# Ledger of designs, part 42: peptides against a protein of PDB entry 7Q4I

Target 1, 281 residues: chain A of PDB entry 7Q4I
Amino acid sequence: HENSTIAERLYSEVRVLCWIMTNPSNHQKKARHVKRTWGKRCNKLIFMSSAKDDELDAVALPVGEGRNNLWGKTKEAYKYIYEHHINDADWFLKADDDTYTIVENMRYMLYPYSPETPVYFGCKFKPYVKQGYMSGGAGYVLSREAVRRFVVEALPNPKLCKSDNSGAEDVEIGKCLQNVNVLAGDSRDSNGRGRFFPFVPEHHLIPSHTDKKFWYWQYIFYKTDEGLDCCSDNAISFHYVSPNQMYVLDYLIYHLRPYGIINTPDALPNKLAVGELMPEI

## One batch from the design tools (peptide; aimed at target 1 H209 F214 Y240)

Design b2_p20_4_s3 (made by RFdiffusion4, then SolubleMPNN; from b2_p20_4, 11 letters changed)
Fold by OpenDDE base, seed 1:
Structure b2_p20_4_s3 (fold): chain B 281 residues (1-281), chain A 20 residues (1-20)
Amino acid sequence: as target 1 above (281 residues)
Amino acid sequence: SEEEDFEKLRKETEEYFKEV
């Protein structure tokens, strides 16, 4: 017996459009597995590609393929969302076709925030952007107001936002968003544990799995540790998740239950005013 | 450049995951 009443409430009150960064070669290999797993829990799911696919619900953006065009694809994706879907959701998640997302945990994090607050969340990195930027691989979520500011205020101005399609996608959007006063939020839980992760769970959960010289430790905005304390019990995303691992995660998170253990959800926090953020931990 | 830095980070990440 499962009680999903709170999750159903949040599904209605915290509407999330998920857009998936993909390409035609990955429609069948990766993207369809997102659609069959965590993507079905989004209020709306769109695949952003260079070719249309009606079975996948993929959009053909006017961009070239290749890693050097990821920034171009992100700009066109958000332009497309703003033009066609800005009222279909309150929050707009970017994820890769190998990102896994627990959408209910994201709704829980977002619940207190107004979608009219210019804010975005993800795995915050330090370099290049003063307030930080969100890691592209971990996925990042913009409020409706953040999308509006990005598309209407930032993109048309080459002084605020890079006009060329080259560069690090996550850094470039981070610069653009900072330049239009979109705040880089803190996605950590009340214990200071991260929720968005740029790697698979194994790489975060196993102590000493990474070298201390690994770039990640220099890039993370907030101090984090490896092991069980690395990750929130309400973690939102992981990256480099294979198609097979997506089905495993779906089973483990949503189906497998230890008999006799019942988790009671914490009470929802109070809603914040427009422009207000949760206090830093 | 930021693009060069991104590509370096990507390679370092891919190399690390291959070693695991």
Scores: peptide ipSAE 0.035, ipTM 0.736, DockQ to the pose 0.607
OpenDDE base, seeds 2, 3, 4, 5: peptide ipSAE 0.020, 0.033, 0.017, 0.023; ipTM 0.650, 0.700, 0.606, 0.655; seeds 3, 5 fail the geometry check

Design b2_p20_4_s4 (made by RFdiffusion4, then SolubleMPNN; from b2_p20_4, 11 letters changed)
Fold by OpenDDE base, seed 3:
Structure b2_p20_4_s4 (fold): chain B 281 residues (1-281), chain A 20 residues (1-20)
Amino acid sequence: as target 1 above (281 residues)
Amino acid sequence: SEEEDFEKVRKETKEYFEKV
């Protein structure tokens, strides 16, 4: 039997709404597998689509489909969340329908922060946005205050936030958030290891998958290594995870146990004041 | 341009997954 007392406490104290970027063609192919795996560990799970699906809990946003509409869908998703769900959670995660998330590890990272602090976390990239922006594929999480600022202050102002639905959604939200003083947080652990990953675990854990000219190495904001030291023991997300891999990850993380090894969790850090961040490494 | 860079990222990512 497992002792989940700390996880249950964090489930109550660090409430997370997860919204999943999807489309009607992927409801059955991808999104349902998120719902059947890691998505069940969110406090609230919503699928943002162009068509309603009551079995999936999918919302039909007033947007078209295709890569050229991802930014439009992100804007409408957060508008929907602000209107209907802003008090249902403290933190608001965007993920793709092929992103896998260890929600307990995200709650651990978020625990010290006030949801009234204008901050968001993810895999930070350095181009286009001075403070950086968070990778769309790795998923990113906004505080309640960050959502408020995005929807109420940024979106209504074309000078602060792109009115067109075109562009890279992660870059565009990053620009908008910077313009309303939402801070791009550092999601690394105390050892400087990353927690949000824009690729599958294998591609981060196994060195030399890509050359140094690969875009990722030019985009990453913080220095990172490959191999076993690439990733936090409390890693949060991976991208390009197939439906089958989601079930494998669920089994490996939540069911498979090495007999006789008991993991003792680190003590929770002290809570920060509103507006305070953890020191950067 | 940003759009050109986005297309580069998409292309390189696709090529990466086709090779592994």
Scores: peptide ipSAE 0.339, ipTM 0.872, DockQ to the pose 0.749
OpenDDE base, seeds 1, 2, 4, 5: peptide ipSAE 0.328, 0.323, 0.337, 0.324; ipTM 0.871, 0.869, 0.873, 0.870

Design b2_p20_5 (made by RFdiffusion4)
Pose (drawn by RFdiffusion4):
Structure b2_p20_5 (pose): chain A 281 residues (1-281), chain P 20 residues (1-20)
Amino acid sequence: as target 1 above (281 residues)
Amino acid sequence: STAETEYENKIWEDHEFREE
């Protein structure tokens, strides 16, 4: 048994809309498993694709397939969400079909922040954007105000926002958001451990690649060696998670527990004013 | 061993894609 009253209260207080980038080849192979595991825990779940699908109720964006159109799918998905869902949630998560998200921990991190604060959160990388950009695969989450500025202020101005549909989707949205004064939030916990991860847990707990010019150690905005200390007890996301591993993470995180060890929740911080972020780590 | 190699390839493909 579990007492989930606290999480149920946060469910209503911190509405999270989750949109999943997918394609027809992945509808049954990957996107289905996201819906059956962590997707159903979002306040609203949307599959953004290039074709319709009964099982997922997928939205067909007017965008072709291929890695060269991922940026186009991101722009069209946030335009669609602004057009039809801007008042349906406080927070708007972009995730791939190989991202795993502990949605309860996302509501815990977002609770103190105003949805009117122009901010987005994720795994923060240094290159290409002064304030940093968020890993697309680890998932990144925008405030309602961040979605308004992206659709209303950045997309109509080609100088602020790349008009072609090519490029790294996460780098481009990082540039458009910096250009419209959306803050790159700090998603680490109060102990400085990461919450958003672009790899599976083993890769962060046991870093095999050893600071050998591997791209991750150069890209990471906040320096860390990682290892057994890498990860928060309230981590939010992992990536490159196979469809089978979605169910395993669900089992180990939500079901399996050591008897007599009761997780006591840390107190929720006080709400913040519009434009305010938590004290820096 | 094959699964590990396939996994590493995904990491590198995504990295090289950001450099384009």

Design b2_p20_5_s1 (made by RFdiffusion4, then SolubleMPNN; from b2_p20_5, 12 letters changed)
Fold by OpenDDE base, seed 4:
Structure b2_p20_5_s1 (fold): chain B 281 residues (1-281), chain A 20 residues (1-20)
Amino acid sequence: as target 1 above (281 residues)
Amino acid sequence: SAEEEEYEKKVKEAAEYLKL
C-alpha cells in the first residue's frame, strides 16, 4: 500500500492549473496522451489551441497556428486564464504537448512560496533577459500574482511587453515578466541539481551526449553537471517526450517499485513570507 | 528559444532516421 497522505495534502494546499500548448493537428497525436498520463495529476488541465475540442477540453484561442504564433498563443492563453480561472489555482504551469511533468515534485518545490509572491520557475536560461528567462519546452510555472502582473500590467503596455505575436515565446514572456518585477526563481534542489529539463532524460543523464560546444551549455543560467548528478531526485519536467514514452514514464514513476526499498519523503520546508524567496544555492 | 527549435528538428530527424 502506498502512503499518499503528503501528496494529497500538497494537492489541496498547492493548487496547480496546467495549460498545454497544442494545435488541432496534435490533439489526437500528442495532447490526448498528456491528458491520459501526467495531466490527470493537475488540479485543472486546459489545452490551449486554435480550435475547440470537447473531448480534449481544448480552448480555441483567437490566434493562428505555427511557431511564429507561439508568443501570440501564450499571451491569449494567460488572458483566458486570468479572465476565467485565476482563482481556480495558486500556480499556473505552461507545458508543451510533448512535455512530461511530475506534478507532485513541482508542488514540493512550490510549497514554501506564497502564490502572492511575483515569481516564476522553470529551466532558467541567461541570454536576452538580465535576470534570465525560463525554457519554453521544459515548461514554466507562474504564481497567481505573476499571472496578474503579466496580464494586467505588462500586456496592455507595448513598452513593457511586445504587442506583435512574433518572436520566441519564452524569451518574450521573460522580458515582459522582468519589466513588471516578476522574479525568475531558482528551481534547483538543495544539492544544486536541476528540476526542469528542456530535453529527454537520456540526453541529460548520459555524459557527453552532446558536444561541449552545444548551445545548451552556454544558455543555462546555473552551472550543471552531466550524468546522474545532472538531475534532482525530485525532477519536475522533461521535454521531447513521445506519446509512448509518457506511458513508460507513468509506469516507471508511479507503478514500478524495487521490492524492499521505501523512500521516506524529506520534511517540508518552512513557508516563506509574501515576496520572500529561498536563498540561491 | 530558436536554439531549442533547432534542437527539436535535429532530435526529430534523428528519431526518424532510427526508425528506418
Scores: peptide ipSAE 0.264, ipTM 0.806, DockQ to the pose 0.067
OpenDDE base, seeds 1, 2, 3, 5: peptide ipSAE 0.068, 0.082, 0.026, 0.024; ipTM 0.716, 0.730, 0.673, 0.658

Design b2_p20_5_s2 (made by RFdiffusion4, then SolubleMPNN; from b2_p20_5, 15 letters changed)
Fold by OpenDDE base, seed 4:
Structure b2_p20_5_s2 (fold): chain B 281 residues (1-281), chain A 20 residues (1-20)
Amino acid sequence: as target 1 above (281 residues)
Amino acid sequence: EEEKEKYEKLVEEAANFRKL
């Protein structure tokens, strides 16, 4: 029998709305598998698309499809969340339809923070945005106050936020959030290990596969080494996860246990005041 | 566009390089 008492407490105290970036061609191929795996552990799950799907709970946003419309879709998704769902959660996760998320580990990271603190978390990248921005593929999570500032203060002002739908969505939201003083948080654990990953686990755990010239090493905000020390024991997300790998990860993380090994959860950290961040590690 | 295409191409090349 697993003791889920702390996970149940965090499910109630750290409410997460997950919105999934998808399109009509991926509803059955990818998004449905998110709904059947990790997405069921969100307090609210919404699929953001260009077509409605009542079986999936997909919303038809007023945007075109294609890679050049991802920024437009992100803007309309957060407008929709602010209008209909801003009080349904404390934290608002963007993920792709091939992102896998351990929602309990995200709640653990978020627990000390106030949702009224203007902050967001993810895999922090250093280019283009002075404070950094969060990788779109790894997924990123905004506080309720960060969503409010993005939708109410940034989006209506073309000087603060790009009005067209072109550009890299993660860079463009990062610029908008910086311009309204939303802080790019540090998502690393107490050992300085990453929690949000823009690739599959194999890609981060096995060093021998990346040339030292690989762009990722120039983009990552915090210097991390590859190998077993790359990844927190409380890792939150991985990207480029196939539908089959989602079910494998769900089994390995939530069902498969080595007999006689019982993980005791660490004590919860103290809660921070509004506007306070954890010390940089 | 170009930076995103470069990013996606580099990710695709990295994913393909790991399938080799």
Scores: peptide ipSAE 0.024, ipTM 0.661, DockQ to the pose 0.094
OpenDDE base, seeds 1, 2, 3, 5: peptide ipSAE 0.008, 0.008, 0.021, 0.020; ipTM 0.490, 0.444, 0.654, 0.637

Design b2_p20_5_s3 (made by RFdiffusion4, then SolubleMPNN; from b2_p20_5, 14 letters changed)
Fold by OpenDDE base, seed 5:
Structure b2_p20_5_s3 (fold): chain B 281 residues (1-281), chain A 20 residues (1-20)
Amino acid sequence: as target 1 above (281 residues)
Amino acid sequence: EEEKKKFEKKVEEAAKFREL
């Protein structure tokens, strides 16, 4: 038997809408496995596609397919969310159809923040955007106020937000959010460990898995190490997770237990005022 | 961007290779 009382409380108090970036060719291959694993722990789960799929709960956005349309799809996804779902959640997660997310750990990170604070979280990268931007693959989460500012204030203004559908979607939303004073939050834990990861656990946990010249080390906003200290015990996301590995992660995280080890959750932090952030560590 | 795309492609290829 498991005690989920705190997780159930956070499910009610920290409502998360998850939207999944997908395409029609991935509905059965990838997106379905998100729905059958971690996506079931979102308060609402929507798949953003170019074709409708009622079995998946996929929305047909008015965009073409391909990498050059990802920014267009992100804009239309948030417009759709604002029009239909802005009051259905407090926080709005973008993930890819090969991102795995521990939603309870995300709720824990988000708990102190007001959804009326213009903030977003993810794996922060330093290039192109002064405050940084969040890696698209690791997934990123906007507050309700951040979504409002993005859709109402930024998207209608070509000087604030790129009007065409081309470009790196994560960089373009990062520029757009900065232009409407949405803050790029720090998602690290109290030990300075990251929570959102643009790769699979193996690539972060194994020391010297990558060359020191690897682009990632030049892109990360905060200094991080490889090995066991790479990652928070309350990690939120990993990218490039295969459909099979999603089921493995679901088993390892939610079912597999070392007998006789009892994990007592840390106390919840105090709630922050509107506009207040946790101090950077 | 080109290195990011090359690595993403390699990781996607490696992820696909793990599906094989």
Scores: peptide ipSAE 0.028, ipTM 0.685, DockQ to the pose 0.093
OpenDDE base, seeds 1, 2, 3, 4: peptide ipSAE 0.026, 0.026, 0.023, 0.027; ipTM 0.681, 0.693, 0.687, 0.689; seed 4 fails the geometry check

Design b2_p20_5_s4 (made by RFdiffusion4, then SolubleMPNN; from b2_p20_5, 13 letters changed)
Fold by OpenDDE base, seed 1:
Structure b2_p20_5_s4 (fold): chain B 281 residues (1-281), chain A 20 residues (1-20)
Amino acid sequence: as target 1 above (281 residues)
Amino acid sequence: SEEKKKLEEKYEEAAKFREK
């Protein structure tokens, strides 16, 4: 009984390839639950691992495991995407195997932007990178042009991208993308509320959950509040979501309905020219 | 809760890793 006409339109016009950062030990524990929930709403879903898994559609990248190899895995993942899948989508989302994503909300955010615009979106942090960088755990999405610049222009140059596989993955890609003039976009909604979140919903929605000394408040690029006003009604992602919580979220968002309440979507914004961004709020 | 504490530890670990 749902009217999905707009969502179907956006599925066709805003094509998203989702690649999931995972490892062999998490294929069954975490990654398969992504595939069974929000990952099925991507136009293309690929799991980036160190071992192949045909049931999962996991790719074995030539990298080691562990936190110190995450940057290496990200580089190899985008190289793989560029070589095999650059034309399969317009936008390329990185997420962790414990990130939950509402892909329709991401398509809505991305709709006005050209995939030929060198831009990427996510939860923007301010330290270490002048324009900011996107939190790795919240997930971040690159335009096709951003992927091209990253793989073709930045990765081959050690002065632009760190050649070693060590370092904080999200910081390193942020530095690299800045060096090739890929813009760190503003993912906030028209009310200034965030859409990408590096923690579970509870930790964002419940006021006074964290101390004001908590690093997040110093890292966040845009000022944000706790509570119901923390998060967009069109929120895109949350991190540290357990497999069980993914199924709960999937049910709550896509199946559970309050009877008699009809949500009318806002009109789509006008499309932007290549290189144009939405006005800052 | 223990779950909250475990998540907070993960948050701190992530921040610490970026600071190195």
Scores: peptide ipSAE 0.590, ipTM 0.938, DockQ to the pose 0.853
OpenDDE base, seeds 2, 3, 4, 5: peptide ipSAE 0.208, 0.576, 0.562, 0.545; ipTM 0.815, 0.934, 0.931, 0.926

Design b2_p20_6 (made by RFdiffusion4)
Pose (drawn by RFdiffusion4):
Order: structure tokens, then sequence, then C-alpha cells
Structure b2_p20_6 (pose): chain A 281 residues (1-281), chain P 20 residues (1-20)
């Protein structure tokens, strides 16, 4: 058994809308498994696709397929969410169909931040954007105010926001958000461990590639060697998670426990004023 | 292996970003 009263209270206090980027070839192979595992734990779940689907209730964006249209799908998805769901949630998560999210840990991290604070969170990378951009695969989450500025202030101005539908979806939204004074938040825990991860847990716990010009060690904004110390007890996301591994992570995280070892929750920080972030690590 | 495939794919994506 489990007492989930605390998480149920945060469910109502910190509304998270999750949108999943997918395509028709992945509707049954991947997107279904996201819905059956972590997707149902969001306050609202939306599958953004180029075609409709009964099982997912997928939204067909006016955007073609291919890696060259991922940026177009991101712009159209946030426009659709602003048009139809801006008051349905406080926080707006973008995730791929191979992202796994522990939604309860996302509500824990977001609790002290005002949805009116212009901020977004994720795994922070250094290149292409001065304040950093968030990994698209690890998932990134925008405040309601960040979604308003993106749709209302950045998309209508081609100098601030790339108008073509090509490019790395995460780098482009990083540029549009920096250009409209949306802050790149720090998602690490108070001990400095990461919460958002672009790879499976094994790849962060046992880093095989050893600082040998591998892109990850160059891109990471906050320097770390990772290893067995890499990851927070309140980590939020992993990526490149197969459809089968969605169910395994669900089992090991939510069901399997060592008898007699009771997780005691850390106290929630006090709410922050509009425009304020937590003390830097 | 499965891990190698993930690292090769991710590396390719990083190179594509750098070429932009």
Amino acid sequence: as target 1 above (281 residues)
Amino acid sequence: SASDEIFEESQKIAEEKEEE
C-alpha cells in the first residue's frame, strides 16, 4: 500500500499539461505506451501529431512529417495549447514518445515557482544560446507566462523567432524564449544532482564515453563527471526509453520497494514572488 | 550493442546541430 495524499494535494496545486511529440508510425509503437504509463499522471495529456487517431485522441497539426518539421510541430503545438488550454494548467511540458517522466517529482520541483514567472526548466546545454537551452528529449517545461510570451511575443516577430519549420526544435525554442526574457531555470536538486536526463539511467550512472570530445561533456551547462552520484532521488525524466522500459521504470519506481525503508519527503520550500527563482546551487 | 546504437544516434544529432 502507499499514502499518496501529499502527491494528490500537489496534483491540484501544480497543474502540469504534458504534450508528446509523435507521428503516425509511432502512434501504436511508442505513443500508446506513454499514455498507459506516465502520461496518465499529468493533469492533461495531449499527443501532437500530423494525423488524427481514436486511441490517443491525437491533435493533427498543419505540419508535414520528417526531422525537418519538428520545429514547426513545436510552434504549432504551443500555439494550439495557448489557443485552447492556457488556463487549463500552470506548467506545460514538451516530451518525446521516448521520454519517461516522474510527474510527481516535476510537481515537487515546480511548487515554489509562480506560473506568472517567465521561466522554463530541463537539462541545460551551453551552445547556440547564451543563457542555455533545454534538451528536447529530456523534456522541458514552460510556465503559463513563458507560453504566453512565446505565442504572443516571439512567434509574430521573425527577428526574435525562426519562421521556417527546420532546425533543432530545442535550440530554436531556447532562442525564442531568451529573446522574450524567459529565464532558463536551474533544475538540479539542492545537492547539485541532475533531474532531467537525455539518456537512460545506465548511461548517467555508468558514463562509458570518457570526456573524449563526446558532444555531451561539451554541451552540458553545469560541469559534472556524473557516475553513481549523477542523479537526484527526485529525478524527473530519462530519454531513449523503449516502450517496454516505460513499464519497467513504472514497476521499479512506483511498485517495488525495500520493506521497512520509508521515503520521508523533504519539506516544500515557501512560494516565491513573481520573477523570483530559488537560490542558485 | 543497444547502448552503442543510442550513443551513435545521439552523436549524429549533435553533429547535425553543429552544422546548422

Design b2_p20_6_s1 (made by RFdiffusion4, then SolubleMPNN; from b2_p20_6, 11 letters changed)
Fold by OpenDDE base, seed 1:
Structure b2_p20_6_s1 (fold): chain B 281 residues (1-281), chain A 20 residues (1-20)
Amino acid sequence: as target 1 above (281 residues)
Amino acid sequence: SESEEIYKRAEKLAEERDAE
């Protein structure tokens, strides 16, 4: 019933490796549900853990568990990817085991960019890092060149990248990437609407859901609104999505259709040269 | 970091929501 020709084209031309931040206690509770839902639409899906799980396809990284080790796990995950998988994809997505991602929308956003451009995308926050950094929970995607620079140039240099495993992983990788001239891209659509979201859809879609004093409004790099205008029609990710809600979202996005409504995709933009970015809105 | 503390709070809120 569906014409997926353009989605199939993008699947081939915009290859995405998704790595999922998880731990052994969440393999069955959370990570398995990622694998059974949106994760199956990645070109390659790897779960980064402290324990191996062959059923899940989880890798045991040489790190401890706990919130204080998230930065350590991120460093080891990208080292592992660079060593084993750098040529398996063009783009490398980090997501949590409670992040839901519409991979087709991510491919659409990434299509014009060269994977040799040192760039990464996500929900951009403004504090701590001059160019901004990408929210860890919303997920962030690095180009192949960004991964190379991170692993080869940043990680080995304590002046460029924090050697300790403590700290906020998203801030720390943001600092490292800035220090090797990886650009924090603009993931907004042509209407200026966000695509990566650090909360569930409900929190973004409902007007006045949060107090104006809520930290999020001080952290967002780009001005955003609440309500239906909060989010791109081509939104990419949401965070704090329960395992059950992943299946609901999969059904709503990929199966449920309003009869008689035919969506026509927008034309693909022209491809950018290496090092070129889309203009910010 | 401030960011880390924010995420800790957000995770707690998410857990509370999932428990409802």
Scores: peptide ipSAE 0.033, ipTM 0.624, DockQ to the pose 0.085
OpenDDE base, seeds 2, 3, 4, 5: peptide ipSAE 0.025, 0.023, 0.024, 0.027; ipTM 0.640, 0.627, 0.623, 0.615

Design b2_p20_6_s2 (made by RFdiffusion4, then SolubleMPNN; from b2_p20_6, 12 letters changed)
Fold by OpenDDE base, seed 3:
Structure b2_p20_6_s2 (fold): chain B 281 residues (1-281), chain A 20 residues (1-20)
Amino acid sequence: as target 1 above (281 residues)
Amino acid sequence: SESEKIYKEAEEIAKKIDEE
């Protein structure tokens, strides 16, 4: 029998709304599998689309489809969340319909932070934005205050936030958030290992899987290692996860256990004051 | 743009995964 007492506590104390970026062509192919796997562990799960789907709980946003409209979809998604769901959670995760997330590990990372602190977390990249921005594919999570600032302060001001729907979605939200003093947090664990990953586990875990000239090494904000030391024991997300791989990951993480090995969770850290961040490693 | 390169590489990775 599994003891989930701490996880249940964190489920109640660190409420997460997950919104999934999808489109009508992916409702059955991808999004449904998110709902059947890791998405069920969110406090609230919403699929943001251009068409309504009652079975999926998809919302039809007033946006077009295609990569050139991803920024527009993100803006409308957070507007929708702010209008309808801002009090339903403490933290607001954006993920793609091919992102896999270990929500319990995210709650563990977020536990010490106040949702009233203007902060967001993810896989931090260094280009284009002075403080960095979070990779869109790895997923990123905003505090309630960050969502408020984004929707109320940034979006209405074309000087603070891009008004058109073009551009790299993750870069554009990163610019907007910086302009309203939302801090780009450090999501690394106490050992300096990453938690949010813009690729599948295989690409991070296998040394030399990518060429040294691969753009990722120029974009990462923090130094990272390859191999087993690439990733936190409490990793949060991976991207480009196929529907089949989602079920495999779900099985491996939540069901498969080596007999005789007992996982003892670390003690929860002390809670931070509003506006306070964990020290950078 | 560097952004376009990222997306193209990402698409190639995604296609490889879908083909497996």
Scores: peptide ipSAE 0.028, ipTM 0.687, DockQ to the pose 0.087
OpenDDE base, seeds 1, 2, 4, 5: peptide ipSAE 0.026, 0.021, 0.022, 0.023; ipTM 0.659, 0.623, 0.622, 0.625; seeds 1, 5 fail the geometry check

Design b2_p20_6_s3 (made by RFdiffusion4, then SolubleMPNN; from b2_p20_6, 9 letters changed)
Fold by OpenDDE base, seed 4:
Structure b2_p20_6_s3 (fold): chain B 281 residues (1-281), chain A 20 residues (1-20)
Amino acid sequence: as target 1 above (281 residues)
Amino acid sequence: SESDKIYEEAEKLAEEIDKE
């Protein structure tokens, strides 16, 4: 018997729209498996593509395919969300079709924040953007106010937001959001452990898997430990998760239980005022 | 872009991990 009372409460109070970055070639190979696993735990799930797919609930955005068009797709995706879905949720998650997300843990992190606070969360990187930017692969979540500022204030102004569709989408949205005073939040838990991860769990959990010269250690905004202490017990996302691994993770997280161990959830933190952030650790 | 190289390196690393 599972007690899901708190999770059900947060599902209602912390509404999340998840949009998935995909393409027509990945609708069946990858995106379908997101829909069948973690995506079902979003309040609203939309697949952003270049072609419509009624089985997947994919939207055809007016963009080309390929890595050089990811920024264009991100801009059009948030324009579409603002026009059609801005009131359907409080928070708006971008994820890739190979990102796995524990949505309940994201709701727990977001609970104290007002959706009217101009803030976004993810795996924070330090280069290119003064306040940092969120890794595209780990997924990042915008407040409703952040989406409004991005679409209404940043996108129409070429001085604030890149008008062409080239460049790294995560860096470019990070620049645009900074230029309209959307804050790059701290997604770490109370112990200083990360919640959004740009790689698979194995890469983060196994010490010495990467050379000290690996770019990731130069890009992370906050210092992180290697090994089991790398990751919050309330981790939110992992990237480069294969379709098969999504089903394995769903089983391990939501079904497999060690007999005799009962997890008691921590008390919810106090809600913050509009514009207030949690203290950085 | 430097970011594109980062993702390419990350993808290669992920592929290497999957092969082990």
Scores: peptide ipSAE 0.024, ipTM 0.655, DockQ to the pose 0.106
OpenDDE base, seeds 1, 2, 3, 5: peptide ipSAE 0.025, 0.023, 0.024, 0.023; ipTM 0.643, 0.645, 0.654, 0.671; seeds 1, 2 fail the geometry check

